# Designs tried in a protein design run: peptides against a protein of PDB entry 2QAS. Part 42

Target 1, 120 residues: chain A of PDB entry 2QAS
Amino acid sequence: PPEDLMQYEAMAQDALRGVVKAALKKAAAPGGLPEPHHLYITFKTKAAGVSGPQDLLSKYPDEMTIVLQHQYWDLAPGETFFSVTLKFGGQPKRLSVPYAALTRFYDPSVQFALQFSAPE

## One batch from the design tools (peptide; made by RFdiffusion4, then SolubleMPNN)

Design b2_p16_1_s4 (from b2_p16_1, 8 letters changed)
Fold by OpenDDE base, seed 3:
Structure b2_p16_1_s4 (fold): chain B 120 residues (1-120), chain A 16 residues (1-16)
Amino acid sequence: as target 1 above (120 residues)
Amino acid sequence: MEEAMQRAEAEQSSVD
């Protein structure tokens, strides 16, 4: 098969990552997501740009899934990454995740799912 | 997928 020098698949992946960014921007707006929408976001913890407490990330050597429904604060969806504060064991922890690190996005309220290829 | 969701809920639900 001919070689794709345009890298169309990568372009498509980036476009779909834009859906996640847009969804997070809605979640960050006053009032949050419209009920019953809530998000499950999975990402590669070792991907470049991922940051957070080492004690937390060490529990997830490959992938980590976070849920944005009732217990999240200061959601800041940037252009290349988003950051959010979540409580783990009652302790607030700040995570910063580049959209490029995402592997899965899911909203069970409407069964909307997206999958992405992320760096290994 | 389901396991990952359950783990997320468990980790983030143990909130004071």
Scores: peptide ipSAE 0.485, ipTM 0.883, DockQ to the pose 0.785
Fold by OpenDDE base, seed 5:
Structure b2_p16_1_s4 (fold): chain B 120 residues (1-120), chain A 16 residues (1-16)
Amino acid sequence: as target 1 above (120 residues)
Amino acid sequence: MEEAMQRAEAEQSSVD
């Protein structure tokens, strides 16, 4: 097969990552996500830029999935990463995740799913 | 993936 010197596949992946960013920005806006939309986001915990409590991340050596539905606070979707506060075992934990670390995005309300390649 | 979603719901307090 001919070589793709344009790297279209990578461009497409990045474009789709933009969907996640846009969705999170909608979630962070006043009023939050329109019901019944809610999000399941999976990311590589060892990816560069991922930040969070060591005790929490230690439980997820490869990937971690978080759900943004009713129990999330201070969602801040930046241009390269987003941060959010979630409760684990009743304790609030702050996570910071680069969009590049994402491997899966899913909104079960409309069965919309996206998969991404992330650094190992 | 379904298991991951279930784990997320279980680990995150009152998420669903």
Scores: peptide ipSAE 0.477, ipTM 0.871, DockQ to the pose 0.491
Fold by OpenDDE base, seed 4:
Structure b2_p16_1_s4 (fold): chain B 120 residues (1-120), chain A 16 residues (1-16)
Amino acid sequence: as target 1 above (120 residues)
Amino acid sequence: MEEAMQRAEAEQSSVD
């Protein structure tokens, strides 16, 4: 087939990353997500812009999945990345993840899933 | 995917 010089598939994926951003903004709003909605977000831990405790990230050499349901704090969904505080072993840890680093987004409550190709 | 979800829940469930 003809070569797609417009890279429409990439454009579509970038647009869909906007769904994640919008969902996180809803989650960050007063009252949080409407029950029973909750989110599982997977991202490449070595992607550019990903930031967090070395001891934590070292346990996830490729990808890491976080769950935003009840145990998360200070969710800050920016325009290019989001940050959130999660507890691991009872200890709060701050993560900063660019939307471009995402590989999966899932809301089990309605079985809504998105998959993305992130840079290695 | 299920394994990743379970791991996330396990790691983030060890709260006080």
Scores: peptide ipSAE 0.485, ipTM 0.881, DockQ to the pose 0.739
Fold by OpenDDE base, seed 2:
Structure b2_p16_1_s4 (fold): chain B 120 residues (1-120), chain A 16 residues (1-16)
Amino acid sequence: as target 1 above (120 residues)
Amino acid sequence: MEEAMQRAEAEQSSVD
């Protein structure tokens, strides 16, 4: 097949990562996401820039899915990564995830799904 | 994907 020298797929991926960023910014705004919207975000735990408690990340050698619905705090969606505090077993834990590490984004309320190719 | 979502819900207090 013809060789794509424009790398349209990569452009599309970047654009779609922007959707996730925008969605998270909405989630971080006062009042949070408009119900019943909630987000399931999957990312490569070993990707560059991913950070969080070792005891937590060690349980997810490849990918980890987090859900932003009822209990999430201090969601901070930056330009290249977002950070958020989630409770695991009742314990607050801070995660920092680059958008580039994402592999899946899903909002079941409207069945909106995005898939991404992430490093590692 | 469904399994991953279920695990997230089970391990995170963000859904209960």
Scores: peptide ipSAE 0.494, ipTM 0.876, DockQ to the pose 0.508; fails the geometry check

Design b2_p16_2_s1 (from b2_p16_2, 10 letters changed)
Fold by OpenDDE base, seed 1:
Order: structure tokens, then C-alpha cells, then sequence
Structure b2_p16_2_s1 (fold): chain B 120 residues (1-120), chain A 16 residues (1-16)
């Protein structure tokens, strides 16, 4: 097949990352997500731009999943990354995750799933 | 698996 010089697949992936960003912006708005919507977000913990407590990231050397449903605070979805406070072991921790680091997005309420190729 | 990761997330974030 001919060589794709337009990189259409990459464009499509980036567009789908936009869905995650939009969903998080809805979640961050007053009132949060409309029930029963909630989000599972998986990301590569070693990806560039990912930041959080060393102990937490060390516990998940490849990737980890966070859930945004009942226990999350100060969700701040930026244009290139989002940050959020979650509790781990009963302790609040701040995570910052670039959208480019995402590998999976899932909303069980409507069984909506997205998968992404993130840099290793 | 996705299911396993979901379970992991819940357990980790709800653990006290």
C-alpha cells in the first residue's frame, strides 16, 4: 500500500484524545459529571510530563488507572494535561497527566471505551 | 486487562 505521508492515523488518535479532554472538562464543571457517568483513565506512568508522588509512581512502573467517580478533588483539565487530587491509602495526592500519556479511557455507565498508543 | 485495572483503581483509591 502507498505510504501515508499525512499521518492520518495519528490525527485520528489525537482527535480521540480530544474526547477525553472534553469529558474531563465536563467533569470539572460545577455539578460534575451527570449521573451515572464516571471515568476510568489509564496512563503510562513514565511518560513525559507525568508527575505525582514518587512512591505512587514507583508502585506502578508501567501504567496505572485512576477512577473519577466519588473520590476526586480539584480536577483541572488543561489544554495539554490535566491534574487531579485523589486519595491513595487515605492520603490525598496530586497527579498531573498529559493527554498524550493516556492509553485507555472508559465510562462503564454507557460502555464507552477508547484506546490509545502512548510513547513507551 | 481493563477489568483488572478498574478493580485496581477502585481498591487503591478507596483504601484507607
Amino acid sequence: as target 1 above (120 residues)
Amino acid sequence: SMEKQMQQAVEEQLAE
Scores: peptide ipSAE 0.389, ipTM 0.882, DockQ to the pose 0.924
Fold by OpenDDE base, seed 2:
Structure b2_p16_2_s1 (fold): chain B 120 residues (1-120), chain A 16 residues (1-16)
Amino acid sequence: as target 1 above (120 residues)
Amino acid sequence: SMEKQMQQAVEEQLAE
């Protein structure tokens, strides 16, 4: 096939990352996501800009999936990354994840799924 | 798999 010098696939991927950002902004708004919407977000734990508790990230050396439904706090969706507080083992932990680190996004309520290429 | 990842997330975040 012809060589795509425009890199449209990459452009599309970036646009779709915008969907995640927008969804998180909705989730961060007062009242949270409209029921029954909730989000599963998978990301590369070793990607640049990912931060969180060392023990947790060590437990997931490749990818980690978080769920934003019942137990999440202080969701802060920025322009390049989002941060959120989640409980792990009953303890609140703060995670910061660049959108570029994402590999999957899923809302089971409507079976909406996105997959992304993330740096290894 | 996606299903496995989802299950792991639930178990991890909802565990006491």
Scores: peptide ipSAE 0.385, ipTM 0.881, DockQ to the pose 0.907
Fold by OpenDDE base, seed 3:
Structure b2_p16_2_s1 (fold): chain B 120 residues (1-120), chain A 16 residues (1-16)
Amino acid sequence: as target 1 above (120 residues)
Amino acid sequence: SMEKQMQQAVEEQLAE
């Protein structure tokens, strides 16, 4: 097969990461996500730039999934990472996750799924 | 599995 010197697949994957960013920006806007849309985001907990409560990250040494539906606060979708406050054990915790750390994005309301490769 | 991860996420975030 011919050699792809343009790296189109990588470009496409980067564009798809942009979908996640855009979705989070919608979620952070006034009124939040339009119902019934909600997001499941999976990421590598040991990826560079990931930060959060130590006990939680220790519980999920490889990857974990968070859900943005009813219980999330101060969602801040930046250009390279997003941060959000979620409750774990009834206590608010702040998570910061680079988009590069994502491995899965899913909106079950429309069965829209994306998968990504993230550094180990 | 994705389904299992989704369930765990819900349980984790809704736990008292």
Scores: peptide ipSAE 0.391, ipTM 0.883, DockQ to the pose 0.901
Fold by OpenDDE base, seed 4:
Structure b2_p16_2_s1 (fold): chain B 120 residues (1-120), chain A 16 residues (1-16)
Amino acid sequence: as target 1 above (120 residues)
Amino acid sequence: SMEKQMQQAVEEQLAE
């Protein structure tokens, strides 16, 4: 097949990452997500721009999934990354994740799923 | 799998 010099697949992926950003902005708004919507977000822990507790990231050397339903605080969805406070072992931890690091997004309430290609 | 990752996320974040 002809070579795609436009990189349409990458463009489409970026557009779909915009869905995640928009969803997180809804989640961060007063009142949170409309029930029963909740979000599972998977990302590459070693991707550029990912930051969080060393022990936690070391525990998940490839990728990890976070759930945003009832136990999350100070969700801050920026334009290129989002940050959120979650509890691990009862201890609050701050994570910062670029949208480019995402590999999966899922809302079980409506079975809406997105998959992304992230840098290794 | 996705299901396993979801389960792990719940267990990790809800564990006390």
Scores: peptide ipSAE 0.381, ipTM 0.878, DockQ to the pose 0.912

Design b2_p16_2_s2 (from b2_p16_2, 8 letters changed)
Fold by OpenDDE base, seed 1:
Structure b2_p16_2_s2 (fold): chain B 120 residues (1-120), chain A 16 residues (1-16)
Amino acid sequence: as target 1 above (120 residues)
Amino acid sequence: SEQAAMEEAVREQLAK
């Protein structure tokens, strides 16, 4: 096949990352997610722009999955990254994750799944 | 299942 100089596959991936951003914006709106929707988000912990407690990120040298269902606070979905406070071992931790770092998105309530190629 | 795998992946978050 001829060389794709338009990078259509990358554009499609970025468009799908927009779905995650939109879903998080819904989750951040007053009232949160409509039941029974909840979100599993997996990301590369060493990707550029990922930020969080060193001790937490050290436990996940490659990928980390978080869940947004019952215990999340101050969800702030920006244009390029989102931040959220979650509890780990009962302790609140703040994470900031660029959408470009995502590798998986899953809503088990409707079995909706997305997979992404993220930079190493 | 995929859900079971995800639940395992977030065990630390679910732990009190």
Scores: peptide ipSAE 0.362, ipTM 0.875, DockQ to the pose 0.664; fails the geometry check
Fold by OpenDDE base, seed 4:
Structure b2_p16_2_s2 (fold): chain B 120 residues (1-120), chain A 16 residues (1-16)
Amino acid sequence: as target 1 above (120 residues)
Amino acid sequence: SEQAAMEEAVREQLAK
């Protein structure tokens, strides 16, 4: 088939990353997500711009999944990345994740799933 | 299921 010089698939995926951003902004609004909506987010831990505790990121050298349901604090969805405080083993830890690092988004309440190709 | 696999992946987050 002809070569796609426009890279339409990549553009479409970038647009769909906007869904994640919008969902997180809804989650960060007063009152949080409407029940029973909650979010599973998977990302490449070594992607550019990902930051968090070294011990945590070292434990997940490729990908890790976080859940935003009840136990999350100070969710800050920016335009290029989001940050959030989560508990791991009962200890609060701050993560910062660019949307470009995402590989999966899932809301089990409505079985809505997105998958993304992220840089290795 | 996908949900079960993802929930397992966040076991440490869910642990107290």
Scores: peptide ipSAE 0.154, ipTM 0.778, DockQ to the pose 0.661
Fold by OpenDDE base, seed 2:
Structure b2_p16_2_s2 (fold): chain B 120 residues (1-120), chain A 16 residues (1-16)
Amino acid sequence: as target 1 above (120 residues)
Amino acid sequence: SEQAAMEEAVREQLAK
């Protein structure tokens, strides 16, 4: 097949990562996401820039999925990464995840799904 | 379903 010198797929991936960023910014706004919207986000735990408690990340050597629905705090969606406090086993823990580390985004309320290729 | 899979994946987060 013809060689794509424009790298359209990469451009599309970047654009779609922007969707996640925008969604998180909506989630971080006062009042949070409009019901019943909520977000499932999967990311490579070993990707550059991912940070969080070692004990937590150790449980997920490849990928980890988090949900932003009823229990999330201090969501801070930056331009290159977002950080958020979530409870795991009832304990608050802070995660920082670059958008580039994402592999999946899903909003079950409208069955909106995105998949991404992320570096290992 | 995809939703069920996602819910299972975040079990630790949902647990008290």
Scores: peptide ipSAE 0.371, ipTM 0.875, DockQ to the pose 0.700
Fold by OpenDDE base, seed 3:
Structure b2_p16_2_s2 (fold): chain B 120 residues (1-120), chain A 16 residues (1-16)
Amino acid sequence: as target 1 above (120 residues)
Amino acid sequence: SEQAAMEEAVREQLAK
């Protein structure tokens, strides 16, 4: 097969990552997501730019999933990454996740799912 | 189900 010098697949992946960014911006707006929408986000914990408490990330050597529904605070969706405060075992933890680290996005309210290729 | 799997994946987040 001919070599794709345009890297169309990468462009498409970036475009789809934009959907996640847009969804998070809606979630961060006053009032949050419109009910019953809520988001499950899976990402590679060892991907470049991922940051958070070591004790938490150590429990997830490959990837972890977070949910944004009723218990999330200070959601800040930036241009290249988002940060959010979530509770784990009742304790608040701050996570920062680059969109490039994402592997899955899911909104069960409308069964909308996206999958991404992330660096190993 | 997909939702059930996701809920299990975030067990620690849901735990108090």
Scores: peptide ipSAE 0.420, ipTM 0.894, DockQ to the pose 0.651

Design b2_p16_2_s3 (from b2_p16_2, 8 letters changed)
Fold by OpenDDE base, seed 2:
Structure b2_p16_2_s3 (fold): chain B 120 residues (1-120), chain A 16 residues (1-16)
Amino acid sequence: as target 1 above (120 residues)
Amino acid sequence: SEEAAIQRAVEEQLAK
């Protein structure tokens, strides 16, 4: 097949990562997401820039999914990464995730799904 | 369903 020298797929991926960023910014705004919207975000736990409690990340050696629905705090969506406090087993834990580490984004309320290729 | 699978995957996040 013809060689794509424009790298359109990569451009599309970047654009779609922008959707996630925008959605998180909506979620971080006062009042949070409009009901019933909520977000499931899957990311590679070993990707560069991912940070969080070692015990938590060790439990998920490849990927983990976080849910932003009713129990999330201090969501801070930056330009290259977002950070958020979530409870795991009732304990608040801070995660920092680059958008580049994402592999899946899903809003079940409207069945909106995105998939991404992320570095190993 | 996809939602059900994801929900099971995040069970730890919802547990007290």
Scores: peptide ipSAE 0.156, ipTM 0.755, DockQ to the pose 0.706
Fold by OpenDDE base, seed 3:
Order: sequence, then structure tokens, then C-alpha cells
Structure b2_p16_2_s3 (fold): chain B 120 residues (1-120), chain A 16 residues (1-16)
Amino acid sequence: as target 1 above (120 residues)
Amino acid sequence: SEEAAIQRAVEEQLAK
């Protein structure tokens, strides 16, 4: 088969990551997501640009899933990454996740799912 | 499974 020098698949993946960014911008708006929408976001914890408490990230050496429903604060969806404060073990933790690190996006309220290829 | 992974994530975030 001919070699794709345009890297169309990567372009398509990046376009779909835009859906996650747009959804997070809605979540960050006053009042949050419209009920009953909520988000499960999975990402590679060792991907470039991922940052957070070392003790937390050490617990998830491959990937982890965060839930944005009722208990999240200071959601800041940037153009290349988003940051958010969540509680783990009752303690607030700040996470910063590039969209490029994502492997899964899911809204169970409408069963909307996206999957992404992330760097290993 | 995927559901099990989601459940683990929820438990971690809701744990005190």
C-alpha cells in the first residue's frame, strides 16, 4: 500500500481532540455542564506535558481516568492543555493534561465516546 | 474491563 506522507490519520485525531477541548470549555462556563452530562477523561500519565502531584501520578504509571461531574474546581481549558483541581483521598490535587495525552473521552449520559492514540 | 476501570477512577476520587 502507498505510504501516507500527509499523515491524515494524525490530522483526524487532532481534530477529534478539538471536541474534548470544546466540551471542557462548556464545562468551564458558569453553571458547568448541563445536567445530566458529565465527563470521563482518560490520559497517559507519562505523556509529555502531563503534570501533577508525584504521589498521585506514581499510583497510575500508565494511564488514569478523571471524572468531571460534581466535584471539580478551577477548570481551565487552554488551547493545548487543560488544568483542573480534583479531590483524591479527600485532598485537592491540581492536574495539567495536554490534549495530546488523551486516550479516551466518554460522556455516559448520552453514551458518547472517543478514543485516541497517544504517545507511549 | 472498561467499566471496571471507570469504577476504580470514581472510587479514587470519592475516597476520603
Scores: peptide ipSAE 0.149, ipTM 0.755, DockQ to the pose 0.880
Fold by OpenDDE base, seed 5:
Structure b2_p16_2_s3 (fold): chain B 120 residues (1-120), chain A 16 residues (1-16)
Amino acid sequence: as target 1 above (120 residues)
Amino acid sequence: SEEAAIQRAVEEQLAK
């Protein structure tokens, strides 16, 4: 097959990551997501730029899925990463996740799913 | 399964 020097596949993946960023910006706006939309976001816990409590990240050495529905606070979607406060075992934890670390995005309300390759 | 993993994530994040 011919060699793709433009790396179109990577460009397409990055464009789709933009969907996640846009969705999170909607979620962070006043009023939050329009019901019944909510988000399942999976990411590589060892990816560069991922930050969170050591105990939590150690529990998930490969991938972790977080849920953004009703129990999330201080969602801050930046240009390269987002941060959010969630409860695990009743304890609030702050996570910071680069969009590049994402492997899956899912909105079960409309069964919309995206998959991504992330650095190992 | 993937669905089971999602369910476990929900349960953990909603657990007291």
Scores: peptide ipSAE 0.153, ipTM 0.754, DockQ to the pose 0.868
Fold by OpenDDE base, seed 4:
Structure b2_p16_2_s3 (fold): chain B 120 residues (1-120), chain A 16 residues (1-16)
Amino acid sequence: as target 1 above (120 residues)
Amino acid sequence: SEEAAIQRAVEEQLAK
């Protein structure tokens, strides 16, 4: 088939990353997500711009999944990345994740799923 | 299941 010099699939995926951003902005609003909605977000831990505790990221050398349901704090969805405080082993830890690092977004309550190709 | 795999992935977050 003809070569796609426009990279339409990549553009479409970037647009769909906007769904994640919008969902996180809803989650960060007063009152949080409407029940029973909650979010599972998977990302490449070594992607550019990902930051967090070294011990945590070392434990997940490829990907990790975070859940935003009941135990998350200070969710800050920016335009290019979001940050959030989560508990790991009972200890609060801050993560910062660019939307470009995402590989999966899932809301089990309505079985809504998105998958993304992220840089290795 | 897929849900079970996701649940395992966040086990550390659920641990006290």
Scores: peptide ipSAE 0.154, ipTM 0.753, DockQ to the pose 0.681

Design b2_p16_2_s4 (from b2_p16_2, 10 letters changed)
Fold by OpenDDE base, seed 3:
Structure b2_p16_2_s4 (fold): chain B 120 residues (1-120), chain A 16 residues (1-16)
Amino acid sequence: as target 1 above (120 residues)
Amino acid sequence: SMEEQMEEAVREQLAE
């Protein structure tokens, strides 16, 4: 196959990551997501830039999924990463996740799914 | 699987 010097696949991946970013910005707006929309986000826990409690990340050595429905706080969707407070075992934990670390995005309310290539 | 991951997320994050 011909050599792609434009890196279109990477561009496409970034564009799709932009969908996640946009969705999170909607979720972060006053009132949150319009019901019944809610988000499942899967990411590589060892990817560069991923930050969170050691105990939590140790529990998920490869990847983990977070759910943003009604139990999330201080969602801050930045341009390159987002941060959010979630409860695990009843305890609030702060996570910071670069969009580049994402492997999956899913909104079951409308069965909208995205998959991403993330660093191993 | 995605389903298993979703179930795990709900169990860990949305449970009482």
Scores: peptide ipSAE 0.524, ipTM 0.910, DockQ to the pose 0.798
Fold by OpenDDE base, seed 1:
Structure b2_p16_2_s4 (fold): chain B 120 residues (1-120), chain A 16 residues (1-16)
Amino acid sequence: as target 1 above (120 residues)
Amino acid sequence: SMEEQMEEAVREQLAE
């Protein structure tokens, strides 16, 4: 079969990652997300660029899911990665996650879901 | 599963 030298599938995946970035930018704006929207974001913890407390990342050797509803602070969605402060077991911790590390995005309020392939 | 991961996230991040 013919080779896809344009890599359309990869481009499509990147475009969809843009949806996550846009959603996070809305969440970071004054007032946050419009109710009842809230986000579940899953990512590979060992992916390049992922950073956070060693104890936390060690607890989730493959992937972990974070929830952005009301208990999140200083959400900073950059162009290639986002960072956010969340509480784990009552302790605030800062995470930095490249969009390329994402594997799932979900907003239960409208049942909107996206899945991505990320490096192992 | 996605559901299990969501439940874990809630338990760890939103529990009071």
Scores: peptide ipSAE 0.509, ipTM 0.907, DockQ to the pose 0.752
Fold by OpenDDE base, seed 5:
Structure b2_p16_2_s4 (fold): chain B 120 residues (1-120), chain A 16 residues (1-16)
Amino acid sequence: as target 1 above (120 residues)
Amino acid sequence: SMEEQMEEAVREQLAE
């Protein structure tokens, strides 16, 4: 097959990452996500730009999944990364995750799923 | 699996 010099697949993946960004912006709006929508986001913990408590990241050396339903605070979806406060073992912890680090996005309420390739 | 990841997330983040 002919070579794709336009890198359309990469463009498409970037567009799909935009869906995650948009969804998070909706989640960050007053009132949060419209029920029953909630999000499961999986990301590579060692990806460039990922930031959080060392003990937490050490617990998840490869990837981890966060759930945004009713127990999340100060969600701040930026243009290249988002940050959010979640509780782990009852303790609030701040995470900062670049969209490029994502590997999965899922909303069980409507069974909407996205998969992404992230650097190992 | 995705299901296992979801279950773990719930257990770690939604449990007190």
Scores: peptide ipSAE 0.427, ipTM 0.885, DockQ to the pose 0.890
Fold by OpenDDE base, seed 2:
Structure b2_p16_2_s4 (fold): chain B 120 residues (1-120), chain A 16 residues (1-16)
Amino acid sequence: as target 1 above (120 residues)
Amino acid sequence: SMEEQMEEAVREQLAE
């Protein structure tokens, strides 16, 4: 097959990352996501820009999945990364995740799924 | 798997 010098697949992936950003912005709005929508976001914990409690990140050496449904606070979706406070074992912890670190996005309510290639 | 990761997320983040 012909060589794709335009790198359309990468462009498409970036566009789809925009979907996650947009979804998070909706989730960050007053009242949160419209029920029953909720999000499962998976990301590479060792990707550049990922930050959070050392103990937490150490527990997930490869990937971590966070769920944004009822228990999430101070969701701040920026242009290149988002940050959010979640409880792990009842303890609130702040995570900052670049969109580029994402590997999966899923909304079970409508079975909408996205998969991304992220740096190892 | 995705299912396992989702289950773990629920267990860790939504459990009291």
Scores: peptide ipSAE 0.541, ipTM 0.914, DockQ to the pose 0.839; fails the geometry check

Design b2_p16_3_s1 (from b2_p16_3, 7 letters changed)
Fold by OpenDDE base, seed 1:
Structure b2_p16_3_s1 (fold): chain B 120 residues (1-120), chain A 16 residues (1-16)
Amino acid sequence: as target 1 above (120 residues)
Amino acid sequence: SEAEAIEEQWRKESAA
């Protein structure tokens, strides 16, 4: 088959990452997500731009999943990355994750799932 | 905490 110089698959992936960004912006709005919607977000912990406590990231050398349902605070979805505070071991930890680092997105309430190819 | 049980929940939720 002919070589795709347009990189359509990459464009499609980026468009789908936009869905995650939009969903997070809805989650960050006053009142949060409409019940029973909640989000499971998986990302590569070693991807460029990912930041958080060393102890936490060390515990997840490849990927980790976070859930936005009941225990999350100060969700801040930017244009290229989002940050959020979650509790691990009873302690609040701040994570910053570029959308480009995402590998999976899932909303169990409606079984909506997305998968992405992220740099390893 | 919710975060500590995420991996377990993810597996169960994604399979539901």
Scores: peptide ipSAE 0.071, ipTM 0.708, DockQ to the pose 0.093
Fold by OpenDDE base, seed 2:
Structure b2_p16_3_s1 (fold): chain B 120 residues (1-120), chain A 16 residues (1-16)
Amino acid sequence: as target 1 above (120 residues)
Amino acid sequence: SEAEAIEEQWRKESAA
């Protein structure tokens, strides 16, 4: 096939990452997501800009999935990354995840799914 | 917690 010098696929991927950002901004708004919407977000834990507790990230050396439904706090969706507090082992843990690190996004309530290429 | 059961739940949800 012809060489795509426009890199349309990459542009489309970036646009779709914008969907995740927008969804997270909705989730962060007062009252959270409209029921029954909730979000599963998968990301590469070793991607640049990912930060969180060392013990937690060590437990998930490749990818990690988080769910934003019932047990999340202080969701802060920025322009390049989001941060959120989740409980692991009963303890609140703060995660910071660049949108570029995402590999999957899923809303089971409407079976909306996205997949992304992320740095290995 | 919810976070501890995410992987199992993800499998179930994605298979639905």
Scores: peptide ipSAE 0.061, ipTM 0.706, DockQ to the pose 0.092
Fold by OpenDDE base, seed 5:
Structure b2_p16_3_s1 (fold): chain B 120 residues (1-120), chain A 16 residues (1-16)
Amino acid sequence: as target 1 above (120 residues)
Amino acid sequence: SEAEAIEEQWRKESAA
């Protein structure tokens, strides 16, 4: 079969990552996500650009999932990464995650799921 | 917290 010199698959993956970015921007807007929508986001904790408390990231050496439903604060969806504050062990923790580090996105309310390839 | 119970909730919601 012909070789794809356009790299369409990569373009498609980037477009799909755009869905996550757009969803997070909606979540960050006043009033948050329209209920019952909520997001499960999984990412590689060792991917370039991922930052957060060392103790927390050490607990999840490969990947971790965060949920944006009722207990999240200061969601800031940038163009290349998003940051958010979540509570772990009762303590607020700030995480910064590049969209490129994502491996899974899911909205249980409508069973919408996306999977991505992320750096190992 | 919500974050600590994610995996359990994910399993339940995914199986529903």
Scores: peptide ipSAE 0.061, ipTM 0.698, DockQ to the pose 0.092
Fold by OpenDDE base, seed 4:
Structure b2_p16_3_s1 (fold): chain B 120 residues (1-120), chain A 16 residues (1-16)
Amino acid sequence: as target 1 above (120 residues)
Amino acid sequence: SEAEAIEEQWRKESAA
């Protein structure tokens, strides 16, 4: 097939990353997500811009998934990345994840799923 | 915690 010099697939994925951003903004709004909606977000832990506790990121050298349902705090969805506090081992840990680092997004309540190609 | 059991929960819910 002809070479796609427009990189439409990448454009489409970027647009879909916007869905994740929008969903997170809804989640961060007063009252949170409308029940029973909740989010599973997977990302590459070594992607540029990802930050968090060294011990936690070391435990997940490739990818890790976080769930935003009941045990999350201070969700802050920015324009290029989001940050959130989650508990691991009973201790709160702050994570910062660029949308570009995402590899999957899922809302089990309506079985809505998205997959993304993230940098290695 | 919820975060520690995420992978197990993901597998179950994604298979529903």
Scores: peptide ipSAE 0.067, ipTM 0.703, DockQ to the pose 0.092

